# Ledger of designs, part 9: peptides against a protein of PDB entry 3ZN8

Target 1, 125 residues: chain A of PDB entry 3ZN8
Amino acid sequence: LEEYDKIQKKMEDVMEGKGKLTLRDVYAQIIALRKMGPLSKVLQHIPGLGIMLPTPSEDQLKIGEEKIRRWLAALNSMTYKELENPNIIDKSRMRRIAEGSGLEVEEVRELLEWYNNMNRLLKMV

## One batch from the design tools (peptide; made by RFdiffusion4, then SolubleMPNN)

Design b1_p9_5_s4 (from b1_p9_5, 3 letters changed)
Fold by OpenDDE base, seed 1:
Structure b1_p9_5_s4 (fold): chain B 125 residues (1-125), chain A 9 residues (1-9)
Amino acid sequence: as target 1 above (125 residues)
Amino acid sequence: RRQALLLLL
C-alpha cells in the first residue's frame, strides 16, 4: 500500500509540473503492481478499466505478463544514470541494453518510445 | 482515481 501511494503522488507531482517521470519510477511501479499478484488481479483493482476495455482473455494476460518481464530485463540492464535520465540513451547504449538483457534492439526502442509518449501525455493533462 | 490507468497500457 505505502509504495503504491508514493507512485501515485509522483504521478500527481509530474502532472502538476513539480517533477519528471523517470524509468526508475516506471520500474518501482511495475514491481509494486507485481506484488499485488497476477496482471488479472491488478486490472481488477483499477476502477473503470472494465468499462473502457473488454475483459482481457487469459492468453492476452499471458502476453502482457511476458512483455512486462522483457521490459524488467531491459530496465535491469540500464545504468542508474540511464534510469534517472533516459534521454542519454543513444544507439550505442540501446544496443548494449539489448545485448545485456537478451532482447532485440526494437524491444528496447519500444520501451523508450512508450516512456516518451507517457511523459508527454502526463504533461498535457 | 482515473490516472493510475495510464502506466499499465
Scores: peptide ipSAE 0.040, ipTM 0.695, DockQ to the pose 0.329
Fold by OpenDDE base, seed 5:
Structure b1_p9_5_s4 (fold): chain B 125 residues (1-125), chain A 9 residues (1-9)
Amino acid sequence: as target 1 above (125 residues)
Amino acid sequence: RRQALLLLL
């Protein structure tokens, strides 16, 4: 609960234009969600998701859980400076992170693109 | 409502 409330407050601050969502905040969020159980259990606790999104198949849940595992491996291969300011991650840093995490460079790019899109969306709401 | 939707996009 306390870690989740800190993440919610950070998202509210970012929506108000106070600060920036970081990959450290993303890491803390993924860990907080994993403490609630598998992605399947987490999705069941989101009010209105079952009304707005079709219930994901068991295979879609397995794909989502694997993607989260891969993103955690990438995040664990980042430096503290990269986690706090992901915009410094160039092609050389992406390759190092991919090699250190056992991922393709494209999967590291997808995480950074998702992060950039999320941080834009939070500023538009 | 908006905060829980942002986790899945």
Scores: peptide ipSAE 0.037, ipTM 0.688, DockQ to the pose 0.324
Fold by OpenDDE base, seed 2:
Parts: structure tokens; sequence; C-alpha cells
Structure b1_p9_5_s4 (fold): chain B 125 residues (1-125), chain A 9 residues (1-9)
């Protein structure tokens, strides 16, 4: 509970222009959500999501859990400096992270693109 | 409170 409230406050601070979301914040969020149980249980705790989104099929939940697992492998292969400042991740760092995580370089690129898009969205609200 | 969980989807 306390870790989740810290992550929410960090996201609120970023929306207010106070700081930036880091990949360390993303990692902490994924871990906090996983402590609540499988993605299916987390989705059930979101009021109104079951009205706005069709209940994910078991296969869609499995794909989502596998994606989270892969992103955690990439995040675990990053240095503290990379987690705090993902903008330093060049092609060489991206390849090292891919090799260390057992992922394709494209999957690491997709995580970084998602992170960049997320930071843009949080600054537009 | 609902916005932080929508960002991981």
Amino acid sequence: as target 1 above (125 residues)
Amino acid sequence: RRQALLLLL
C-alpha cells in the first residue's frame, strides 16, 4: 500500500511539472502491481474498467503477463544510471540490455518508446 | 486515482 501511494504521488508530481517519471518509477510500479496479484486481479480492482473495456480473455491476460515479464527482464538488465536517466541509452546500451535480458533489441526499443510516450502524455495533462 | 493504473495498459 505505501509503495503504491508513493508511485501515485510521483505521477501526480510529474503531471504538475515537478520532476520526471523514470524507468525506476516504472519498475517500482510493475512490482507493486505484481504484489497485488496477477494482472487479472489488478484489473478487477479498477472501478469502471470492466464497463469501458471488455473483460480480457485468458489469452490476452497471458500475453500481458508475458510482456510485463519481458519488460522486467530488460529493467533488471539496466544500470541505476540508465533507470534514472533512460535518455542515455544509446544503441550500444540497448544491445547490452537486450543480450543481458534475453530479448531482441526491438523489444528493448519498444519499452523505451513506451516510456517516452508515457512521459509526453504525463506532461500534456 | 484512476489515471495511474490506465498508464500500464
Scores: peptide ipSAE 0.036, ipTM 0.693, DockQ to the pose 0.382
Fold by OpenDDE base, seed 4:
Structure b1_p9_5_s4 (fold): chain B 125 residues (1-125), chain A 9 residues (1-9)
Amino acid sequence: as target 1 above (125 residues)
Amino acid sequence: RRQALLLLL
């Protein structure tokens, strides 16, 4: 609970223009959510999600859990400098992260693209 | 405020 509240506060601070969301913040959030249980249990704890999204099928939950597992492997293969400033991740770093995580370079690219899109959206609020 | 948590999943 306390780690989750720290991450929520960090997201609120970023939405207020106070600081930057990093991949370290993303990592901490994924870990805090995983302490609540499987993705199915986490989704049950989000008020209003069941009103805005159809209840995910068991197969969609398995795909989501596998994607989270892969993103954690990529994040664990990043250096502290890369987690704090993902913009330094060039093609060579991206390949090293993919090889170290057992992922395709495309999957590492998708994580970085998602992060970039998220950080753009949070700056528009 | 509640919409920012939905973007991370």
Scores: peptide ipSAE 0.039, ipTM 0.701, DockQ to the pose 0.389

Design b1_p9_6_s1 (from b1_p9_6, 7 letters changed)
Fold by OpenDDE base, seed 4:
Order: C-alpha cells, then sequence, then structure tokens
Structure b1_p9_6_s1 (fold): chain B 125 residues (1-125), chain A 9 residues (1-9)
C-alpha cells in the first residue's frame, strides 16, 4: 500500500509538471500492483471502477498477468539510461532488449508505444 | 489533471 501511494503521488507530480514519467516508474508500479494481487482486485479498490468495469474472466486475468510478466522481462533487460530516457531506444537497442527478454521485437515496441502514449496523456492533463 | 482523468471515467 505504501509503495502504491508513492507511485500515485509520482503520477500526480508528473501531471502537475513537477516530474517526468519514466519506465522506472512503470516498473515500480507493476511491482506494486503485483504485490497487491491480481489487477482485478486492485481495480475493485478504486472507487467507481469496480462498478463500471466488467469483472474480467479468469482467462482474461491470466492473459493480463502474462502480459505484465513479459513487460517486466523487457524492463529487466533495459539499462538504467534506457529506463530513465526511453526515447534513446533505437532499433538496435530494441532488438537487444527483445533478445535478452525472450520477447518479439514487436512486444518491446508495444511497451514503448504504451509508455509514450501514457507520457503524452499525463503531460496534456 | 488527475481529477480530470477521474471525471472522464
Amino acid sequence: as target 1 above (125 residues)
Amino acid sequence: SLSDILDSF
């Protein structure tokens, strides 16, 4: 819970222009969520979301868990500089990360695109 | 703002 609160505060700071969201922040968030249990349980603790979001099937939860595991593998294969500045990740770095994590290059690209979209969203809000 | 995101749900 304490780790989750720190991550939320970090996100708030970024949204207020007091910081930058990095893949290190993403990594911390994923770990915190995993410690709290399945995403479904985390979402159920968010006021209003538990009512609006359909309860994922067991199969959907497993798929989500596998996706998170794969993203963690990618993040663990990144250098500190890449985690802090994902924009430096070129095609060569992306291929290295994919090979090191046992992922397809497209999966690494998907993670980076997700990060970029989130970072853009947080800067706009 | 975070509030704006939350209100968008």
Scores: peptide ipSAE 0.040, ipTM 0.641, DockQ to the pose 0.170
Fold by OpenDDE base, seed 2:
Structure b1_p9_6_s1 (fold): chain B 125 residues (1-125), chain A 9 residues (1-9)
Amino acid sequence: as target 1 above (125 residues)
Amino acid sequence: SLSDILDSF
């Protein structure tokens, strides 16, 4: 719960233009989600949201879990400077990270693209 | 705001 509160505060700070979301923040969020379980499952138990969140199939959950594991491997293969400043990650760095994590370069690129999209979204809201 | 994001779902 404390980790979630920190993440929420960080997201709020980013949305207010007081900071930036980093891959370190992403890492913390992933770890927190794994500890508490999928937020979607938590949200499904909140009465009154009325949103029949589509219950992901067990297979979809497994696929998602594997993707998260792969992204964690990539994050664990990054330097502190890369985690704090993902924008410095060029093709050479992506290749190194991929090799170090046992991933394809495209998977590392996908993670970075997801991060960039999320960071842009947070700045727009 | 984060609240706005949540409200959009």
Scores: peptide ipSAE 0.050, ipTM 0.644, DockQ to the pose 0.191
Fold by OpenDDE base, seed 3:
Structure b1_p9_6_s1 (fold): chain B 125 residues (1-125), chain A 9 residues (1-9)
Amino acid sequence: as target 1 above (125 residues)
Amino acid sequence: SLSDILDSF
């Protein structure tokens, strides 16, 4: 609960133009969500939401969980400076992170692209 | 705002 409140406050600050979303924030959010269990199980208990949102298939949930696990491995292979300033991650750093996490470079690139898109979205909302 | 997006659903 405390971790969730910190994440919400951070999101609000970023939306107000105060500070920035970092990969450290992303990491904290992933960990918090994993502790709460599948978000789909939480959302299904919200009246009306379960009707309006397509419930992911069991296979889609498994694929998503595996992807998150792989992204956590990448995040755990990053330095503190990279987590705080993902824009410094060049091709050499991506290769190091991929090798350290047992991932393909393309998977690390995908994580960074996802982060960039989310950060842009939050600043526009 | 995020609230405006949520209200659109």
Scores: peptide ipSAE 0.024, ipTM 0.617, DockQ to the pose 0.142
Fold by OpenDDE base, seed 1:
Structure b1_p9_6_s1 (fold): chain B 125 residues (1-125), chain A 9 residues (1-9)
Amino acid sequence: as target 1 above (125 residues)
Amino acid sequence: SLSDILDSF
C-alpha cells in the first residue's frame, strides 16, 4: 500500500536523523493502520509471529478502537502549527484541544506523552 | 532500522 510505503520512508528518515516525527505523521499512521485493520491481523500474516502473538480479546480490540477514536478527535482539534510542532502545546493549548474534542485534559496529555516517547524511541534506534 | 524497533518489542 502506497500509504504504508510513505509511512515507512518517514520512519526511516526520522531514524536516520533526516526528519522529525510530527503529530501529522501520527495521524497518517493511525489512519493507515485503521484501513489495514487491527495490527494483530497484520502481524498474523507474518510467518512465525502469528503463532507467538496472543490474539487480543474482543474487549481489548474495542478498548483500543475507542482510544484511537479519542486520539483522532484530539488531533482533529489541533492547529496545523501544533500538528507540525507538538512541543508548542502548553497547558492552555491542551485545555483548548480537550474542550474542542470533548476529552479530558489528561487524555490529551497522554497522547502527547505517547508521541514524545515514540519520538525518543525512534531516535535511539 | 524499523526492523530493529520491531525486534526490540
Scores: peptide ipSAE 0.052, ipTM 0.652, DockQ to the pose 0.215

Design b1_p9_6_s2 (from b1_p9_6, 6 letters changed)
Fold by OpenDDE base, seed 3:
Structure b1_p9_6_s2 (fold): chain B 125 residues (1-125), chain A 9 residues (1-9)
Amino acid sequence: as target 1 above (125 residues)
Amino acid sequence: SLQDLLDSY
C-alpha cells in the first residue's frame, strides 16, 4: 500500500509538471502490481468494477505476465543512468541490454516505446 | 560500446 501511494504521488507530480516519469518508476510500479496479485483478483470480484474493466482471458493474463517478466529482465540489465534517463538509450545500448537480458532487441524497443507513450500521455493530462 | 561500459561503473 505504501509503495502504491508513492507511485500515485509520482504520477501526480509528473502530471503537474513537477517531475519526470523514469524507468525506475516503471520498475517500482511493476513490482507493486505483482505484489498485489491476490488483491487484483479480489478487485475483479467487486460487482460493477468488472463492467468497467474487461477481464482479460486466462490466456491474455498468461501472455501479459510473461511479457512483464521479460521487461523486468530488461530493466535489471539497464544502468542507473539509463533507468533515470531512458532517452539516452540508443541502438548500441538496446543491443547490450537485449544480450544481457536474453531478449530480442525488438522486445527492448517495445518496452521503451511503451514508456515513451506513457510519459507523453501523463504530460498531456 | 566504451560508453556503455563507463556508464556501468
Scores: peptide ipSAE 0.047, ipTM 0.644, DockQ to the pose 0.025
Fold by OpenDDE base, seed 1:
Structure b1_p9_6_s2 (fold): chain B 125 residues (1-125), chain A 9 residues (1-9)
Amino acid sequence: as target 1 above (125 residues)
Amino acid sequence: SLQDLLDSY
């Protein structure tokens, strides 16, 4: 719960322009969510919300879990400076991260693109 | 690259 509150506060700070979302924040969020268990279980404890959100199929959960696992491998292969400032990650860095994580370069690029999209979204809200 | 390694510190 304390970790979740920190993540929420960080997200609020970014939306207010008082902070920057980093890949370190993304990592922390992923780990916190995994510790809380399936989001479906967390959302099921919120009256009314669990009824409105379609429960992902078991297959969708497995696909999502594999995607998260691969992204965690990439994040674990990044330097501290890269995690704090993902914009410094060039083609050479992406290749190194991919090799270190056992991923394709395209998968690392996908993670970075997702991050960039999230960061843009949070700044617009 | 060497620079990437140096940036690890």
Scores: peptide ipSAE 0.049, ipTM 0.651, DockQ to the pose 0.025
Fold by OpenDDE base, seed 2:
Structure b1_p9_6_s2 (fold): chain B 125 residues (1-125), chain A 9 residues (1-9)
Amino acid sequence: as target 1 above (125 residues)
Amino acid sequence: SLQDLLDSY
């Protein structure tokens, strides 16, 4: 819960223009989500909400878990400087990260694109 | 590459 509150506060600070979202923040968020389990399971325990939210199939959960695992591998293959400032990640760094994580370069690019899109959205709010 | 190693610090 304390880790979750720190992540939420960080997101709020970024939305208010008091900071920037980093890949370190993304990493912390992924770890926190994995520890809490799917929020969908928590929401399923709320009377009335379990009927309104489509429960992901077991296969969809597995696909999502695999994607998260792959992204964590990429993040674990990044340097501290890259995690703090993802904008320095060029094609050479992407290739290194991909090779170190056992991923395709395109998968690393997808993660970075997702990060960039998320960071833009947070700044627009 | 060597450059990637150097950039890691």
Scores: peptide ipSAE 0.034, ipTM 0.627, DockQ to the pose 0.023
Fold by OpenDDE base, seed 4:
Structure b1_p9_6_s2 (fold): chain B 125 residues (1-125), chain A 9 residues (1-9)
Amino acid sequence: as target 1 above (125 residues)
Amino acid sequence: SLQDLLDSY
């Protein structure tokens, strides 16, 4: 619960323009979510949301868990500078991260694209 | 790259 509160506060600070979301923040969020279990189960306990969002199948949960595991491997293969400022990650860095994590370059690119999109959305709020 | 190695230290 304490970890979740810290992550929520960080997201609020970023939305208010008081901070920058980094991949270190993303890493912390993923770890916190894994401790509480699948987000879908948490969302099912929110009245009204379980009616509006279809419950993912067991296969979809497994795919999601595998994707998260692979993203964690990528994050663990990044340097501190890359985690704090993902914009420095060029093609060479991306290839190194992929090789170090046992992932395809495209999977690392997908993680970075997701981060970039999330960061853009938070800045527009 | 060499820069990637240097940044890892």
Scores: peptide ipSAE 0.043, ipTM 0.644, DockQ to the pose 0.025

Design b1_p9_6_s3 (from b1_p9_6, 5 letters changed)
Fold by OpenDDE base, seed 4:
Structure b1_p9_6_s3 (fold): chain B 125 residues (1-125), chain A 9 residues (1-9)
Amino acid sequence: as target 1 above (125 residues)
Amino acid sequence: SLLELLDSY
């Protein structure tokens, strides 16, 4: 819960223009979500929440968990400078990250595109 | 780390 509060505060600060979302923040968020994985599953069974948040199928959960695991591998293969400023990640860095993590370059590109889109959305709020 | 060394070159 303490980790979630820190992440939420960071997101609020970014939305208020007081900070920048980095891949380090993304990493922390993923780890926090994984720690509360069982609790998140319990919350999905609370009546009324399923109306706002459709419960994913078991197969969708498995796919999501695998994707998160792969993204964590990519993040663990990045330098501190890359995590703090993902914009420096060029084709050469992307290939290195992919090779170091055992991923396809396209999977690393997908992670970076997701980050870029998220960062754009937060700046518009 | 080995990764950080890459940023030094």
Scores: peptide ipSAE 0.346, ipTM 0.889, DockQ to the pose 0.025
Fold by OpenDDE base, seed 5:
Structure b1_p9_6_s3 (fold): chain B 125 residues (1-125), chain A 9 residues (1-9)
Amino acid sequence: as target 1 above (125 residues)
Amino acid sequence: SLLELLDSY
């Protein structure tokens, strides 16, 4: 809970323009979410929300878990500089990360694109 | 780590 609160505060600071979302923050959030389990499993126990929110199938959860596992492998193959400033990740770094993590370069690109999109959205709020 | 060493140069 304490780690989650720290992550939430960090996200709030980013949304307020007081900070920048990094892949280190993403890593921490993924770890926190894995400890809590799927949010859908928590939300389904909230009266009224369980019927309103789409519950992912078990297969969708497994696909999501595999995606997260692969992204964690990529993150674990990054340097601290790359985690703190993902914008420095060029084609050479991306290839190294892919090779180090056992991923396709396209999967690393997908992670970075997701990050970039998220960071853009946070700056707009 | 080796990765950090590489990034230090």
Scores: peptide ipSAE 0.325, ipTM 0.881, DockQ to the pose 0.025
Fold by OpenDDE base, seed 1:
Structure b1_p9_6_s3 (fold): chain B 125 residues (1-125), chain A 9 residues (1-9)
Amino acid sequence: as target 1 above (125 residues)
Amino acid sequence: SLLELLDSY
């Protein structure tokens, strides 16, 4: 819960223009959400809360989990500088990350594009 | 780390 609160504050700071979303923040968010998995299941059984959160099908959960696993592999193959400033990741860096993570270069590109889209979204809200 | 070493070049 404490880690989750830090991530929320970071997101708020980015929306207010007081910070930048990084891939390190993304990594932290993913890990925090995974740690809250059991608690999330408990909260889904609270009447009214389950109505507000669409319960993904078991198949959607599996697909999402695999995607997260692959993205975590990519993130674990990045340098600190790349995590803090993803804009430095060029074709050579993407190839290295892909090779180090066992992913296709296109999957690394997809992660970076997702990050860029999220960062743009947070700045406009 | 090895990754940081590689990033130094």
Scores: peptide ipSAE 0.336, ipTM 0.885, DockQ to the pose 0.026
Fold by OpenDDE base, seed 3:
Structure b1_p9_6_s3 (fold): chain B 125 residues (1-125), chain A 9 residues (1-9)
Amino acid sequence: as target 1 above (125 residues)
Amino acid sequence: SLLELLDSY
């Protein structure tokens, strides 16, 4: 819960233009969500919330979990400079990260594109 | 770490 609150505060700071979302923040968020795995299942059983939140199918959850696991492997293969400033990651760095994590280069690119889209979204709110 | 050396000149 404390980790989640820190992530929310960071997101608020970014929305106010007082900070920048980094891949370190993304990593922290993924870890926090995984730690809350049982709580997420509990929330799905709260009447009324299931109407507001589309419940993904079991297959979609499994696919999402595998994708997150692969993204964590990529993040663990990045340098601290890359995590802090993802914009420095060029084609050579992407290839290195992919090889180090056992991923395809396209999977690393997908993670970076997701990050860029999220960062743009937060700055517009 | 060895990984951080990749960012070193």
Scores: peptide ipSAE 0.328, ipTM 0.883, DockQ to the pose 0.025

Design b1_p9_6_s4 (from b1_p9_6, 6 letters changed)
Fold by OpenDDE base, seed 4:
Structure b1_p9_6_s4 (fold): chain B 125 residues (1-125), chain A 9 residues (1-9)
Amino acid sequence: as target 1 above (125 residues)
Amino acid sequence: SLQEILDEF
């Protein structure tokens, strides 16, 4: 719960323009979500939301868990400077991260694109 | 706002 509150506060600070979302923040969020279990299970306990949100199939949950595991491997293969400033990750760094994590370069690119999209959305808020 | 992000989905 305390880790979750820190993540919420960080998200609020970023939305207020008082901070920058980093891949370190993303890592902390993924770890907190894994400790709480699938957010979809929590949302299913909220009356009325279970009707509006498609319940992911067991297969979709497994695919999502594997994707998260692979993204954690990529994040664990990044330097502190890369986690704080993902924009410095060039093709050479991306290849090193992929090799160090046992991922394809395309999977590392997908993680970075997801981060860039999320950071764009948060700046529009 | 978080609501504005949700409205884009």
Scores: peptide ipSAE 0.022, ipTM 0.594, DockQ to the pose 0.186
Fold by OpenDDE base, seed 2:
Structure b1_p9_6_s4 (fold): chain B 125 residues (1-125), chain A 9 residues (1-9)
Amino acid sequence: as target 1 above (125 residues)
Amino acid sequence: SLQEILDEF
């Protein structure tokens, strides 16, 4: 709970322009989500919301879990500087991260693109 | 390169 509150506060600070979302923040969020389980399961216990939220199929959950596992492998293969400043990740760094994580370079690129899109969205709010 | 190695720290 305390870790979750820190992540929420960090996201709020970024939305208010007081901070920068980093890949370290993304890593912490992924770990927190894995520990708490999908918040969707908590929402499914709220009467009336479980009918409106499409329950992901077991196959969709497995695909999502595999994607998260692969992204965690990439994040674990990044340096502290890269996690704090993802914009320094050039083609050479991206290749190193891919090789170190057992991923394709395109999968590392996809993670970085996702991060960039998320960071843009948070700054627009 | 040496610079790439140094950038890893």
Scores: peptide ipSAE 0.023, ipTM 0.538, DockQ to the pose 0.023
Fold by OpenDDE base, seed 5:
Structure b1_p9_6_s4 (fold): chain B 125 residues (1-125), chain A 9 residues (1-9)
Amino acid sequence: as target 1 above (125 residues)
Amino acid sequence: SLQEILDEF
């Protein structure tokens, strides 16, 4: 609970323009969510999502858990500098991260595209 | 889900 509250407060500070969302922040959030139990229970506790999201099937939960596991492998293969400033990740860095994590380069690119889109949304708010 | 958020982009 305390780690979750620290992450939420940091996300609020980022949304208020007091900070920048990094992949380190994404990593910390994923770890906190996993400590709270199955993703289904976590999503039900997110205000606004629990009312609009149908209860995912057990198979959808397993697919989501596998995707999170793969993204954690990519994040664990990044350097501290890459986690703090993902914009430095070029094609050579993406290939190294993919090889180090046992992922396809396209999966690393998908994670970075998600991060970039999330950061754009947070700046529009 | 994180995947559903991804599918919106």
Scores: peptide ipSAE 0.051, ipTM 0.666, DockQ to the pose 0.181
Fold by OpenDDE base, seed 1:
Structure b1_p9_6_s4 (fold): chain B 125 residues (1-125), chain A 9 residues (1-9)
Amino acid sequence: as target 1 above (125 residues)
Amino acid sequence: SLQEILDEF
């Protein structure tokens, strides 16, 4: 619960322009969500939200879990400086991260694009 | 705001 509250506060600070979302924050969030179980199960217990969110099939949950495992491998292959400031990750760094994690360069690019989109969204809201 | 994101669901 304390770790979850820290992640929520960090997201609030970023939305208010008081902080920057980093890949270290993303890593902490992924670990916290894995410990609590699928947030989708928590959302399904909120009256009214369970009707609007398609219940992911068991196969979709497995695909999502495998994608998260691959992203964790990429994050574990990053340096502290890259986790704190992902904008320094050039093509050479991206290739090194892919090789070190056993992933395709495209999978590392997808993670960085997701991060960039999330960071843009949080600044607009 | 976070509430506006939640209202889109």
Scores: peptide ipSAE 0.021, ipTM 0.582, DockQ to the pose 0.176

Design b1_p9_7_s2 (from b1_p9_7, 7 letters changed)
Fold by OpenDDE base, seed 1:
Structure b1_p9_7_s2 (fold): chain B 125 residues (1-125), chain A 9 residues (1-9)
Amino acid sequence: as target 1 above (125 residues)
Amino acid sequence: RRSELLKLL
């Protein structure tokens, strides 16, 4: 509960322009949500997602959980400076992260693109 | 050990 409230407050602070969302914040969020149970239980606790998404099939939930595990492997292969400032991740750093996590470079790129899109969205609200 | 050392930089 306390970790979840800290993450919500951090998102509110970013929307108000009082902070920057980092990959460290993303990591903390993923860990807090995983403590609540499988992705299916997490999605049930997010108001409004159940209205826009058909209830994911069991196979879609497994695919989503595997994607989250891969993203956690990438995050665990980043330096503290990269987690705090993801914009410093160049092609060389991205390749190192991919090799260190056992992922394709494109999977690391997808995580960074998702982060950039999320951080843009939170600044437009 | 080398990977953990690189995380401190």
Scores: peptide ipSAE 0.038, ipTM 0.676, DockQ to the pose 0.026
Fold by OpenDDE base, seed 5:
Structure b1_p9_7_s2 (fold): chain B 125 residues (1-125), chain A 9 residues (1-9)
Amino acid sequence: as target 1 above (125 residues)
Amino acid sequence: RRSELLKLL
């Protein structure tokens, strides 16, 4: 609970323009959510998300869990500087992260694109 | 070990 409240407060601070979301914050969020159980159980606990998103099939949940596992491998292969400032991740860093995590470079790119889109969205609210 | 040391930099 305390870790989750810290993440929520961080998201609020970013929405108010008082901070920035980092990949360290994303890592902490993923770990906090995984402590709550499988992604299927986590999604059921988000009020309103089940109304706005079609109930994912069991196969879609498995794909999502595997994607999160792969993203955690990427995050675990990043430096502290990269986690705190993801914008420094160039093509060379991205390749190193991919090689270190056993991922394709495209999968690391997808994580960074998701992060950038999320950080833009939070600044528009 | 080398990758973990690189995280500290």
Scores: peptide ipSAE 0.036, ipTM 0.672, DockQ to the pose 0.026
Fold by OpenDDE base, seed 2:
Structure b1_p9_7_s2 (fold): chain B 125 residues (1-125), chain A 9 residues (1-9)
Amino acid sequence: as target 1 above (125 residues)
Amino acid sequence: RRSELLKLL
């Protein structure tokens, strides 16, 4: 609970233009969600969301869990400077992260693109 | 040791 509240406040601060979402914040969020249990259990406790979202198939849950595991491997292969300032991640750093995590360079690129899109969306609210 | 040193750079 306490770690989740810190992440929520960080997201609120970024929406207010106070600070920047980092990949360290993303890492903390993924770890907090995993500690709360399967994402399916967390989503089932949100009133109204279980009516609006089709229950993911067991296969979709497994695919999502695998994707999260791969992103955690990439994040664990980043430097502290890269986690705090993802914009420094060039093609050479991205290849090193891919090699260190056992991922394709395209998968590391997808994580960085997702981060950039999220950080843009949070600044538009 | 080399991997941990690379994480500090």
Scores: peptide ipSAE 0.037, ipTM 0.670, DockQ to the pose 0.025
Fold by OpenDDE base, seed 3:
Formats: sequence, C-alpha cells, structure tokens
Structure b1_p9_7_s2 (fold): chain B 125 residues (1-125), chain A 9 residues (1-9)
Amino acid sequence: as target 1 above (125 residues)
Amino acid sequence: RRSELLKLL
C-alpha cells in the first residue's frame, strides 16, 4: 500500500510538470502490482477501470502477465543511467539489453515506445 | 557479478 501511494504521488507530480516519469518508476510500479497478486486481482481493485475496459479474458491476462515478466527482464538488464534517463537508450543499448534479457530487440523497443507514450500523456494533463 | 558491474556504467 505505502509503495503504491508513492507511485501515485510520483505520477501526480509528473502531471503537474514536477519532474519526469522514469523506467525506475515503471519498475517500482510493476513490482508493487505483482506483490498484490495476479494481474487479474490487481485490475479488480482499480475502481472504475472495469467500467471503461472490457474485462480481459483469462488468456489475455496470461499474455499480459508474460509481457510484464519479459519487460521486467529488460528493466533488470538496464543500467541505472538508462532507468533514470531512458532517452539515452540507442540501438546499441537496446541490442545489449535484448541480449542480456533473452528478448528480441523489438520487445525492448515496444517497452520504450510504451514508456514514451505514457510520459507524453502524463505531460499533456 | 559482471551484470551488476555493467549497471554502474
């Protein structure tokens, strides 16, 4: 609970233009959510999300959980500098992260694209 | 050990 509240406050600060979302913040969020249990149980505890999103099928939840596990492997293969400033991650760094995590370079690119999209959305609010 | 050292770079 306390770790989740810290993550929410960090997102609020970023929406107010105070600082930036980092991949370290993303890592902390994923770890906090995983401590609450399976993604299915976590999604059930988010008020209003079940009204705006169709309830994912059990197979979609399993795919989502596997994608999160793969992204955690990528995040664990990043340097502290990369986690704090993902914009420094070039093609050479992406390849190193992919090789270190046992992922395809495309999967590392998808994580970075997702991060960039989230960080853009938070700055527009 | 090598992977943790690479995180410092």
Scores: peptide ipSAE 0.054, ipTM 0.698, DockQ to the pose 0.027

